Peptides against a protein of PDB entry 3ESW. Designs and how they scored, part 13

Target 1, 322 residues: chain A of PDB entry 3ESW
Amino acid sequence: NNIDFDSIAKMLLIKYKDFILSKFKKAAPVENIRFQNLVHTNQFAQGVLGQSQHLCTVYDNPSWHSIVLETLDLDLIYKNVDKEFAKDGHAEGENIYTDYLVKELLRYFKQDFFKWCNKPDCNHCGQNTSENMTPLGSQGPNGEESKFNCGTVEIYKCNRCGNITRFPRYNDPIKLLETRKGRCGEWCNLFTLILKSFGLDVRYVWNREDHVWCEYFSNFLNRWVHVDSCEQSFDQPYIYSINWNKKMSYCIAFGKDGVVDVSKRYILQNELPRDQIKEEDLKFLCQFITKRLRYSLNDDEIYQLACRDEQEQIELIRGKTQ

## One batch from the design tools (peptide; aimed at target 1 F19)

Design b1_p11_5_s2 (made by RFdiffusion4, then SolubleMPNN; from b1_p11_5, 5 letters changed)
Fold by OpenDDE base, seed 3:
Structure b1_p11_5_s2 (fold): chain B 322 residues (1-322), chain A 11 residues (1-11)
Amino acid sequence: as target 1 above (322 residues)
Amino acid sequence: EFEEKKKELLS
């Protein structure tokens, strides 16, 4: 009896695909009840849900993508990408070119486009006057600032002229294309939109210990790559735990196709207590939100994303960037 | 809070 190993392999592959697809069916009533109870009883779970409702969808706006591409110096960007690509002689196809593009966007954004703002310059005294600014506290937005999704306004007094300068913390990334200044929140918000405007797969990473960054899915490296616009950093997930010796508890990635606990990628030492939620409940929450984000996708899209998810989980368990 | 401490961690 010649065992047709090819027929058996094909049958096993079909059964495996069907098994994977079965995991993404609509949630059972018991899962919906568990989800509702979790987000109503656990503040951390409620926070993750609230962030997912904004961060997973807000950057998928074609009108915003057009405004971004019209605002950036695309001629300079592509000139620099072409130059660096030619220098390293990589004939490795179109996929590696996108890694060079992201590296140039990091350079361009930090060096040419956006500014870090510890304190604003005095509106009356002009440029390079931030050293003369004393913080007076924070207040709510005025009528004009409220048009641009402003949550808070930092107030500063100039020690030289005595005038008040307002630093509104805008959450509208289109307003940030005009203001071109901020801290980690403004940097990550606008840079996430910039990467999305080039048609890239991007996630927003929230760290509980008051930092935020991006991940980009590299088709060349076939994995999620750490990207921090504040640091001009590409594929350096160790910078927080090792270089900064930062203590951290949670890192959560938010993208159009899912929510993922990526803490194992970034928390390499000095782990803080993970006491905000049970590990099983956090895993359930991220999986449940991810299923909901994929409800409109076809079977082929679901299968491809599930294969990507399994590869990422293997990477996170091994603790080695391949 | 971390944004203020970032200067201390990078020094």
Scores: peptide ipSAE 0.039, ipTM 0.774, DockQ to the pose 0.017
OpenDDE base, seeds 1, 2, 4, 5: peptide ipSAE 0.032, 0.031, 0.037, 0.035; ipTM 0.747, 0.754, 0.762, 0.758

Design b1_p11_5_s3 (made by RFdiffusion4, then SolubleMPNN; from b1_p11_5, 4 letters changed)
Fold by OpenDDE base, seed 4:
Structure b1_p11_5_s3 (fold): chain B 322 residues (1-322), chain A 11 residues (1-11)
Amino acid sequence: as target 1 above (322 residues)
Amino acid sequence: DFEELKEKLLS
């Protein structure tokens, strides 16, 4: 009996595909109940859900992409990308070009485009006056600031002139194209949109310990790549745990196609207690949200994403990000 | 300075 191994392999692949697809079908009533109970009883779960409702979809705005591309110096960016790409002897059309693009976008954003703002300059005294600024606290947005999804305004007094300067913490990334300043939140927010505007697969990574960054899916490397606009960092997930000696508990990645606990990629040492949620419940939550985000996708898209998810999970377990 | 950046990010 010539075992048609090819037929068996095909059949197994079909069954495997069907099995994978079955996991992404509409949630069972019991899963819905578990989800509802979790998000109603666990504050961390509520936070993850709330973030997912915004971060997973907000950057998928074609109008915003157009505005970004019109605002950036694309000629400079592509000139630099092409220069570095050619210098390394790569041919046009290689998947590695996108890695060069992201690296140049990191350079451009940090060096040419955006500014770090510990304290604002005094509106009256002008540029390079931040040293004279004393924080007075935070206030709610005024009527104008509220138009740009501003949740908080930091208030500063100038020690030289006595005038008050407002530093609105805008969450509207289009407003950030104008202001061109902020901290990690503004940096990551706008940079995530920038990367999305180039048609890249990007996730927003939230760290519970007050930092945020991006991940970009490199088609060349065939994995999610750490990207921090604040650091001009590409593929250096260790910088927080090792270089900064930062203590961390949770890193959650938010993308259009899913929510993933990526803590294992970034928390290499100095792990803080993961006491905000049960590990099983966090896993369930991320899977449930991911499943919901994929409801409109076809079977082939779901399968491809599931394969990517499995590869990522294997990577995260193996700790091979070094 | 990396420490200044760290202070900037954690502030």
Scores: peptide ipSAE 0.027, ipTM 0.664, DockQ to the pose 0.020
OpenDDE base, seeds 1, 2, 3, 5: peptide ipSAE 0.018, 0.023, 0.000, 0.022; ipTM 0.609, 0.633, 0.376, 0.658; seeds 3, 5 fail the geometry check

Design b1_p11_5_s4 (made by RFdiffusion4, then SolubleMPNN; from b1_p11_5, 7 letters changed)
Fold by OpenDDE base, seed 4:
Structure b1_p11_5_s4 (fold): chain B 322 residues (1-322), chain A 11 residues (1-11)
Amino acid sequence: as target 1 above (322 residues)
Amino acid sequence: SFKEKIEKLLS
């Protein structure tokens, strides 16, 4: 009996696809109950859910993408991309061009566009006066600041002129195109939007230990790539654990198509206790949210994403980023 | 991946 291996392989692929798709069907009542109980009883789960409700969808705004593209010096950006791309002997149309684009966007953003703000300059004394600024604390936004999704305002007094300077912590990335300053939160927020505006697959990575960065899906590398706008870093997930010797417990990636625990990519040493949630419950939570985010996708899209997820999980288990 | 293995079998 000539075993038609091709027919068997096709049948196995169909069955595998069906099996994968079955996992992304509407949640069973028991899963809904588990989810509801988890997010009502576990504060970390509530936080992850709350972040997912914002971070997974907020950057998918075509109006914002247009504003970003109109604000950036695209001529400079593409000139530099083309220069570096040509220098390395690549031809137009290669998937690697997008990696060059992201690297230039990192350069442009840090060097030309955005500013790190430890302390604001004095509004009265002008530029390069931040050394004269004393923190007085934080307060709620005023009526104008509230228009730009401002959660808190840091208050500083100038030691030279005695005037008060406000540093609103804006969460509206369009306002950040105007202010062009901030810390890791503002940097990552606007840079995530910038990358999305170029049509890239991007995730926002939240670290529990007060840092945030991006991941970009490189079609050339066929994986999620670490991207930190603050550090002008591309594909250096080790910088936190190794270079900074940072202690970390959780890194969670938020994208339009899912929520993923990416801790294994970034926590290479100095792991803090993961005591905020049971590992099984975190896995369930991320899968449940991911499933919800994919409800409107067709079977082919779901299957493609599931294949990508599988590859990422294998990568994360093997610890073989680099 | 399982997919890649099967795709290789079908190629």
Scores: peptide ipSAE 0.030, ipTM 0.609, DockQ to the pose 0.025
OpenDDE base, seeds 1, 2, 3, 5: peptide ipSAE 0.026, 0.014, 0.020, 0.006; ipTM 0.598, 0.470, 0.523, 0.400

Design b1_p11_6 (made by RFdiffusion4)
Pose (drawn by RFdiffusion4):
Structure b1_p11_6 (pose): chain A 322 residues (1-322), chain P 11 residues (1-11); non-standard residues A184 YCM
Amino acid sequence: as target 1 above (322 residues)
Amino acid sequence: SIEEHYHSIMD
């Protein structure tokens, strides 16, 4: 009995596909309650649910993608990307071009395109002039800035001239293309959209301890890559936990294809207690949402995606890539 | 079980 593995191996891959295609089916009402309910047992759940709604579908918008592309200096971007491909892009330029593009976009965005804003500059006094602004709090948007999905307008008084500069906090990323300034918040909103506008596979990563950033899928490294625009950073998920020494509890990724707990990628010391939700319930929560996010996908899509997810679990469960 | 066997084949 030379036991035939190749037979048994080829078989199973077949059986596994059925197991997978079954998993991403229905929404049998049994687990539905578990969902509709968990979202009332727990607010960390309602939190993730709410954000999934604001953040997964939103950046897939051709009208926006095109405006961003009109607006960005593509000639400049692609020239530099091409210049860096010139100084040899790996023996296997195997979709490595995509990585060089993301890196250059980071540069353009930071060095060139968008600008940070703690206190704003005085609108009437010069440009370089923020440290003579004392804040008078926050309030609702006026009529104009209400158009741009704004909740809070921080207002400031200029001690040198008396006028009041205001700093609306917008969520319409197209508005940010104009204002070209802000904090992680909007830096990240616009940068996610920018990445999506090149048709890249992109995600919004949310850290409960007040920071946000991106994840992009590198077909060259065939895995998700951490992208943080504020820090013009490419593949440095440790940056928060180690370099900054920031204490963190949870990290959640959002995208068109799903919602995934990516904590393990980032919270690699200074771990805070994860005391917000039964870990079993969180796994369920993401799975149910990811499953919901895919009813309209076909079998080949449902499967290829589920494998990428699995490849990711092993990456996180373990301590490394591959 | 199916998932474990799948990953065993992949190794």

Design b1_p11_6_s1 (made by RFdiffusion4, then SolubleMPNN; from b1_p11_6, 8 letters changed)
Fold by OpenDDE base, seed 3:
Structure b1_p11_6_s1 (fold): chain B 322 residues (1-322), chain A 11 residues (1-11)
Amino acid sequence: as target 1 above (322 residues)
Amino acid sequence: EIKELYLLVLE
């Protein structure tokens, strides 16, 4: 009896696809109860849920994408991308072109477009006066600042003229296109929107120890790539643990298609206690939110995303981040 | 206060 290996292989592939798709069916009542209990009893879980409700969807706004593309110097950006792409001898249309685009956007954003703000300049004395500014504390937004999703305003007094300067911490990324200054929160917020405006697959990464960055899915590298706009950094996930010697406990990635614990990519040494939630509960939470985000997708989309997720999990287990 | 390190982009 000649075993038809081709028929067996086809049958196994169908069964495997059906098995994967079965994991993304509507949540059972018991899973819903577990989820509700977790987010009501655990503050960390509640925080992750709250962040997912904002970060997973806010950047998928076509109106914002148009405003971004109209604001950036696209001629300069594409000129520089084309120059670097041609220099390395790659053919047009290769997936690597998008990696060059992201690298140029990092350069353009840090060098030409946005500014780091430790302290604001004095509104009265003008440019290069931040050294004369003394912090007085923080206040709530005024009526004008409140129009741009401002959570807090830092208050500074000028040591030279005595006038008060306000530094509002805007969360509206469209307002940040005007102000063009901030710290890691403003940098990552606007840069995430910029990358999304070019049609890229992007995640927002939140670190519990007060830093934030992006991940971009490279079709050339076929993986998620670390991207930090503050550092002009591409594919350097080690910079926090190794170069900064930073101690960290949690890194969570938020995207339109899922929420993923990416701590293993970035926490290479000096790991802080992971005591905010049980590991099994965090895994359940991320999977549950991801399942909800994919509820409206078709079987082909679900299967492709599930294959990508499995590859990422294998990468994270093996510790093979360069 | 984030300690910034100016890093080179890896090609």
Scores: peptide ipSAE 0.033, ipTM 0.670, DockQ to the pose 0.017
OpenDDE base, seeds 1, 2, 4, 5: peptide ipSAE 0.028, 0.030, 0.028, 0.033; ipTM 0.634, 0.712, 0.682, 0.733; seeds 1, 5 fail the geometry check

Design b1_p11_6_s2 (made by RFdiffusion4, then SolubleMPNN; from b1_p11_6, 8 letters changed)
Fold by OpenDDE base, seed 2:
Structure b1_p11_6_s2 (fold): chain B 322 residues (1-322), chain A 11 residues (1-11)
Amino acid sequence: as target 1 above (322 residues)
Amino acid sequence: DIKELYLKVLE
């Protein structure tokens, strides 16, 4: 009657792993049909899919990572990280060091590297002339601007000199390393690439209500951490709903390994109607895209990511950070 | 797109 509990536990673990892996098998024909119907009939779903096709993979470019690392003042960054790490005296090793790195990158990016641009300075009058700029509207990119994945160009007239200044909304993050200015889109775009260039697990978070930010997976905290380059914010998901009193409906995170509805992390009050898609369809869509992104991964990788996903879902349900 | 449009309360 000696029940080998260890053997039972091992067997249960194997069965559990097999169960989890079964969820990530190639989609059944019925799921493919559901997916196709959803993206063809629902505009929000089309948007999520379209974003995933870009945001989930665009930052996984080793050439871009090299350019970023060559552009940043790495000596300054690591000096500051080492300094802050030394103050805390933590023994947790490399895992917590990465949190300090992200915090320094936030500081460096906002304070030393990039500039917020509500309105551009006048090209003729020079620096600190944005106050004299009147918006005239937007137009398509010219031939030069089009080289840098520019979808739109904002046009401004200087009230002082009367000259026109163009503010191209570049989507090429390498161009942003040169321009060093933008709004939340440019900030988040380049900062996402910067974080990726340090080998970090990063997601791009799209909020329907015209804001974007990052999430970084902290190995120290063992969870996804809110990161907003615009606000130099680390682990402050509440800033939008609480501090800004922002009304929001959807926050969708896009990463190389998945697409996740992270609305529950950020929408703490003032929730707008979620009427763009059925909740079940959104859940299905995100899971389906995530499954596709993981098709090339091995069973161990799939299992580890699935465990991470489950922990995140538990966190989101509980409304408590780990 | 522009954070200055947000009414910040607790920052």
Scores: peptide ipSAE 0.038, ipTM 0.778, DockQ to the pose 0.014
OpenDDE base, seeds 1, 3, 4, 5: peptide ipSAE 0.028, 0.036, 0.033, 0.034; ipTM 0.735, 0.762, 0.739, 0.752; seed 4 fails the geometry check

Design b1_p11_6_s3 (made by RFdiffusion4, then SolubleMPNN; from b1_p11_6, 9 letters changed)
Fold by OpenDDE base, seed 2:
Structure b1_p11_6_s3 (fold): chain B 322 residues (1-322), chain A 11 residues (1-11)
Amino acid sequence: as target 1 above (322 residues)
Amino acid sequence: DIKKLYLEVLE
């Protein structure tokens, strides 16, 4: 009885694929009801859904990618990437090159391109006058500011000249290519678009405790990698919990192919109560949104993404970056 | 704006 183990293995792989694909079939009526009830009754769920409707798709704009690539100093970027890549002599091919690209983009963005803005400079007094600025509060955008998806405008008075300076909090990343300044929101927004413009798999990570960053899927490392443009940080998920001693409750990643609770990657200590939603309901919500985002994908794409998801879940449980 | 808080702690 020569058991054809190869035939059995192939059959098991087929059955496994079919099983995985079955999870991504159109949602059952009961799941739709559960989803609707959850988003109507739970504010946190509503927030996650609302963010997903924007963050999962907004960066997949080819016109924006072109504008980004035309705006960046690509010659400088690639020169620096090539230089750093050449030092390590890696025969590991094109996959590791992308990690060097992301590291250079982090450097370029922080050092050469974008500015942190605690307070704006005085429009009248000029550069390096932010120290003279007193916050007066926030107001709605004017007619011009409203063209660039501005939700709020911070108002500052100059202690030296008495003039008012407006700091619009633009959500249009193309406007941010012009203004080249902001806080974590503007940094992460534009940097997410920049990474997407290079054809990378990127997620926007929202932390409930008022911070945002990116994740990039490294083909070399075969995992999601923490990327914070504000910190010029690559693969340092511990910086918030350990280095900053930050208390956190939720970190949710938003990408074109899914919504994932990545809290376990970043919340290593000082965990705040996760009382905004039941864990099972959050898991269901993220899976349901992810399933919707994948409805147009073919079976092979769905299967590959599901394998990636499973690997990530294993990583998050083990607490070890593979 | 957590970076502001972080910067304030580092200063």
Scores: peptide ipSAE 0.033, ipTM 0.703, DockQ to the pose 0.012
OpenDDE base, seeds 1, 3, 4, 5: peptide ipSAE 0.013, 0.030, 0.028, 0.030; ipTM 0.425, 0.714, 0.655, 0.706

Design b1_p11_6_s4 (made by RFdiffusion4, then SolubleMPNN; from b1_p11_6, 8 letters changed)
Fold by OpenDDE base, seed 5:
Structure b1_p11_6_s4 (fold): chain B 322 residues (1-322), chain A 11 residues (1-11)
Amino acid sequence: as target 1 above (322 residues)
Amino acid sequence: NIKELYRLVQE
């Protein structure tokens, strides 16, 4: 009996696909109840949901992508990418090119485009006057600042001239293309949009302990890659736990196709108590939101994403990103 | 300085 291994393999693949697709069907009533109860009773869960409603979709704006691409020095960027790509001589073609692109965007953004703003320069005294600025506190936005999704404005007084300088914390990434300054929030916000504008698969990673960064899905590496615009860092997930000796409890990634607990990628030591939510509830929450984000996708898209998710979960369990 | 950045984010 010549076992037709090919027919068996095909049948197994079909059954496996059907099984995977069954997991992404519309949530059962019991799951909806569980979700509602979780979000209403757990503040951390509510926070994750709130963030997902914004971060998972806000960057998928074609008009914003156009504005970004019109604002960046694309000639410089691609010149540098082409130069680095040519050095490696990789026959492996188009997939590795995107890694070079992201690396150049990191360089360009930090070195040429955006500035870290601990304190603003004095509006009256001009550039390089931040050392003379004393914080007076924070207030709500004025009428003009409110146009750009500003929740808080930091107020500074110049010790030299006595004038007040406002540092609005803009959440509108298009406004950040103009201001070109900020802290980790502004950096990550605009850089996430920049990466999205190149058609890349990007997630926004929120760390509970007051940091944010990106992940890029590398087709070359076939995995999610750590990307921190503030640090010009590519594929260095260890920098927080090891280099900074940062203590962390949660890292949650927000993308158009899902919400994922990526804590295991970044929390390598000095783990803080994960006491904000039960692990089972967090897993459920992320899966539930992910299902909702994928409701409009076709079966093939769902299957492909599910396979990618499984690979990521295996990676996170094994602790081997290398 | 990475350490300074970290401090600034915590503040």
Scores: peptide ipSAE 0.026, ipTM 0.667, DockQ to the pose 0.013
OpenDDE base, seeds 1, 2, 3, 4: peptide ipSAE 0.007, 0.024, 0.022, 0.024; ipTM 0.440, 0.660, 0.661, 0.621; seed 4 fails the geometry check

Design b1_p11_7 (made by RFdiffusion4)
Pose (drawn by RFdiffusion4):
Structure b1_p11_7 (pose): chain A 322 residues (1-322), chain P 11 residues (1-11); non-standard residues A184 YCM
Amino acid sequence: as target 1 above (322 residues)
Amino acid sequence: ELSQIETYLES
């Protein structure tokens, strides 16, 4: 009995596919209650649910993608990307070009395109002039800025001239293309859209302790890559936990293809208690949403995606890539 | 491939 593994191996891969295609089916009403209910037991759940709705489908918008592309200096971007591919781009330029592009976009966005804003500059006084602004709080948007999905307008008084500069906080990323300023918040909103506009596979990563950033899929490194525009950072998920020494509890990724707990990638010390939701319930929550996010996908798509997800669980469960 | 087989068997 030379036991045939190649037979048994080829078999199983077949059986596995059925197991996978079954998993991403129906929404049998049994687990539906578990969902509709959990979203009332727990707000951390309603939190994730709400964000999934604002953040997964939203950046897939051709109208927007095109405007961003019109607006960005593609000649400049691609020139530099090409210049860096010139100083050899790995023996295997095996979709490495895509990585060089993301890196350059980070540079353009930071060094060139968008600017940080703690207090705003005075609208009437010069440009470099923010530290003579004392804030008078926040309030609702006026008629004009109401168009751009704004909730809060921070208003400021200029002690040198008396006029009031205002700093609306927009969510319409197309509006940000114009204003070209803000904090992680909008820096990240626009940067996610920018990444999506090159047709990249992109995600919005949310840290409960007030920071947001991106994840991009590098076909060259065939895994998700941490991208933070504010820090012009490429593959540095440790940056928060170690370099900054920031204490963190949860990290959640959002995208067209799913919602995934990516905590393990980032919260690699200074771990805070995860005391917000039964860990079993969180796994369920993401799975149910990811499953819901895929009813209209076909079998080949449902499967290839589920494998990428699994590859990711092993990466996180373990301590490394591969 | 082996990881998929192991996952299936564990399930």

Design b1_p11_7_s1 (made by RFdiffusion4, then SolubleMPNN; from b1_p11_7, 6 letters changed)
Fold by OpenDDE base, seed 1:
Order: sequence, then C-alpha cells, then structure tokens
Structure b1_p11_7_s1 (fold): chain B 322 residues (1-322), chain A 11 residues (1-11)
Amino acid sequence: as target 1 above (322 residues)
Amino acid sequence: SLELIKKLLES
C-alpha cells in the first residue's frame, strides 16, 4: 500500500493547527487559579498585569489616531520617505517602504517635533532659560493638570526671576502633542501612539531599569524591530547592553496581541539577577495575558499570531538578532 | 516547532 505521504502531511498540518489553537482556548480552572495566586502573591507579576491592562489597549483609539495624523506634517514625512525609497527601495520590494516610514518618523519626531526636557524653561523668562532652573521637588497635579492623566508634577524655581515653573509629567499622549516635550516616558508614550496611528504593529517595551522604547513588526524583515525614539534608533537592540554598558534584568513588550518577555533581545551582557519572579511563572503570566488578549480573534488570526510568536521565540533562542 | 514540521514535511 503506497503510503500517501501528501495525505499524511496534510493530516499532520491539521493536527498541528488544532494543537496550536487548543493552547488559546478558554483557560482551564487550574490555570485561572494559578494566575490569581501568582498576581496576588508576586508584586512583579501584579505590576506586569497592571501595565498590560493599560499599555496593550490604550493606543488602539481611532479618535487619537485621527488627532495624531492631523497634527503631524504628513507632507514633509511622506516627501522624505518617498525620497529615500526612490534611492534603493525599488530593488528590495514594496514592503521596505514601511521601514523607511518608521525611520523617517524617528527622524521627524526627534529633529522636528519633540524635545527632550531635563529641566523646563522658566515660564516667565521664556525660551532657553532651563539653565536657571533649580528643582524644588515633586507634588501632585492641580485641577487643570489632573485632566491629562498627570500623576506627578516636578517643581522648579527660576534663579533669575524667582518664579515657580511646573513640569507636569503627563501620561495623556494627546496632551503631549501640545506640550511636545518630555523624557523617555513621554517620548515613548507619544511615539508608540504615532506608530499605531499609521496602522503599524507596535509594542511598548518596558525595562525594569528605568528605560522604555518600542518595537515595530517589519513586514520586510519579517520580525520585531527595535525602535527607540529618544535615540532615533532603528534595529539596534544592542545599544543598551553594549553601547551604554547598561545593566538590565527584565525587558517586557506590551502589544494589543500579546505580552512577551523580550529580555533576550536586549540583555546581551551585564545581566542583573532575575529574582523578581520565577522564570516559569513569568512565562506562564505572559502566555496567560496573551491568551486573554486574543479571546476575540478567529482561528486564522490566532494561528497566524501563534506562528509569529514561534518565529520570535526561535529568534530569541538562537541569538540571531543582529 | 512549525519550522521543524515544515522541514519534516519538505524532507
């Protein structure tokens, strides 16, 4: 009997698909108990859950996307993208255009749009007066500042005029379109929204050691790509560990379709102790949250994302990130 | 892995 290898192959693919889909079915009671116990007993797990509840969904706001696109100089952006694409993009195919777009958005954001704010300018003395500013500490938001998801306001006194200047740490990215200044938190927050507004697959990456950045899924490269708006950096995951010699313990990526431990992409040396949670529990937590985020997706979408997840895990294990 | 399965099926 000639073994129909094609039939066997098809059956194996079906069984494999069914197996993958079975992992994304409703959580078993035992998994729910494990999850509840983990988030109630482990502070790091609770923090990851809390961040996921905000970061995974907040940027999926069509009204915000419209406001962003209306605020940016789209004519300038696309002119520059078209110019760069015309040089060499045609040889690489149409999918590379989006990589050029992200690179231009990095340039535009850092050079033309947003400002780094170590200290604010004096509200009374005007521009370029930050050198005269002395920090007095931090306080809660006033009634106006509280409207824009502000948890903390840094207070500065001008050494020249003696007046007080407030630097609210706004978490509302729409307010950041107005203020157009901040530190890594404000930069990453608004830039994540900007990338999402162009319909891109984007994740917010939180590093425990006080930095944040983005990842963009490149269709051209067929992988998640490191994107740091503060550094105008594209596909340079090594900059923290190698260039900065930064010590790190955890990097967690938050996107609409999942939560992923991406530490292996960025922690190349000088690894700090990973003592906040058991590795198995962190893996379980990220998978459990990811499963919840995908509950509304159809079987085809779930399967496609699961294939993407597997490719990423293989990449992270093999160290084939440049 | 899907890659392993694909390799097995292509073999």
Scores: peptide ipSAE 0.019, ipTM 0.527, DockQ to the pose 0.138
OpenDDE base, seeds 2, 3, 4, 5: peptide ipSAE 0.014, 0.016, 0.018, 0.008; ipTM 0.459, 0.521, 0.515, 0.386

Design b1_p11_7_s2 (made by RFdiffusion4, then SolubleMPNN; from b1_p11_7, 7 letters changed)
Fold by OpenDDE base, seed 2:
Structure b1_p11_7_s2 (fold): chain B 322 residues (1-322), chain A 11 residues (1-11)
Amino acid sequence: as target 1 above (322 residues)
Amino acid sequence: DLELIEKLLKE
């Protein structure tokens, strides 16, 4: 009995594909009820849903991508990428070029393009006057600031000249291309758009403990890679837990194709209580949102993404990002 | 998922 192992393997792959695809079919009525009940009864779930409705889609704007590419010094960026790729990249294959690109974008963004703004400079006294600024509190946006998706404006008084300076917290990343300053929120928002503008697979990572960063899917490494624009960090998920000794409870990644709890990648020590939602409910929520995001995809796309998801889950369990 | 492959092989 010559068992045609090749035919069996092919049949198994077909059955496996069909099984995986069956998991991404339209949610059953019971799952919809569970989802609705969860988001109506659990504030954390409602927050995750609300974030997903914005973060999973907002960066997929071709007009914004064009504006970004027109604004950046592409000649400088590609010159630097080509220079680094020419040293070592040829030995590793063409797929490593995107890793060099992301590393250069991190450098360019932090060193040449964007500024950290703990306090604004005084609008009257000019540059390097932030030391003279005293916070007075926060206010709602004015009519001009409201055009750029501004929820809050921080108000500062200059100790030198007594004038008031407004620091609007813009959520419009196109406005951030003009202002070129902010904190972790503005940095991550614009940098996420920048990475997306180069056609990269990117997720926005929200940490409950007031930090945000990106993940980039490296075709070379065949995994999601930690990317923090504030820190000019590539593939250093440990920096928060180990280097900063930061206490954290939740890290949730938001991308066009899914919402994923990535806490295990970043919370290596000093874990805070995960008491905002049941683990099973969080898993269900992320899976449910992910299914919805994939409803328009074909079977092959769904299958490929499901394979990536499985690989990521294995990675997160094994702790082998080293 | 190895368990799934095993389940599919038993069907």
Scores: peptide ipSAE 0.010, ipTM 0.453, DockQ to the pose 0.227
OpenDDE base, seeds 1, 3, 4, 5: peptide ipSAE 0.008, 0.007, 0.008, 0.010; ipTM 0.424, 0.443, 0.479, 0.465

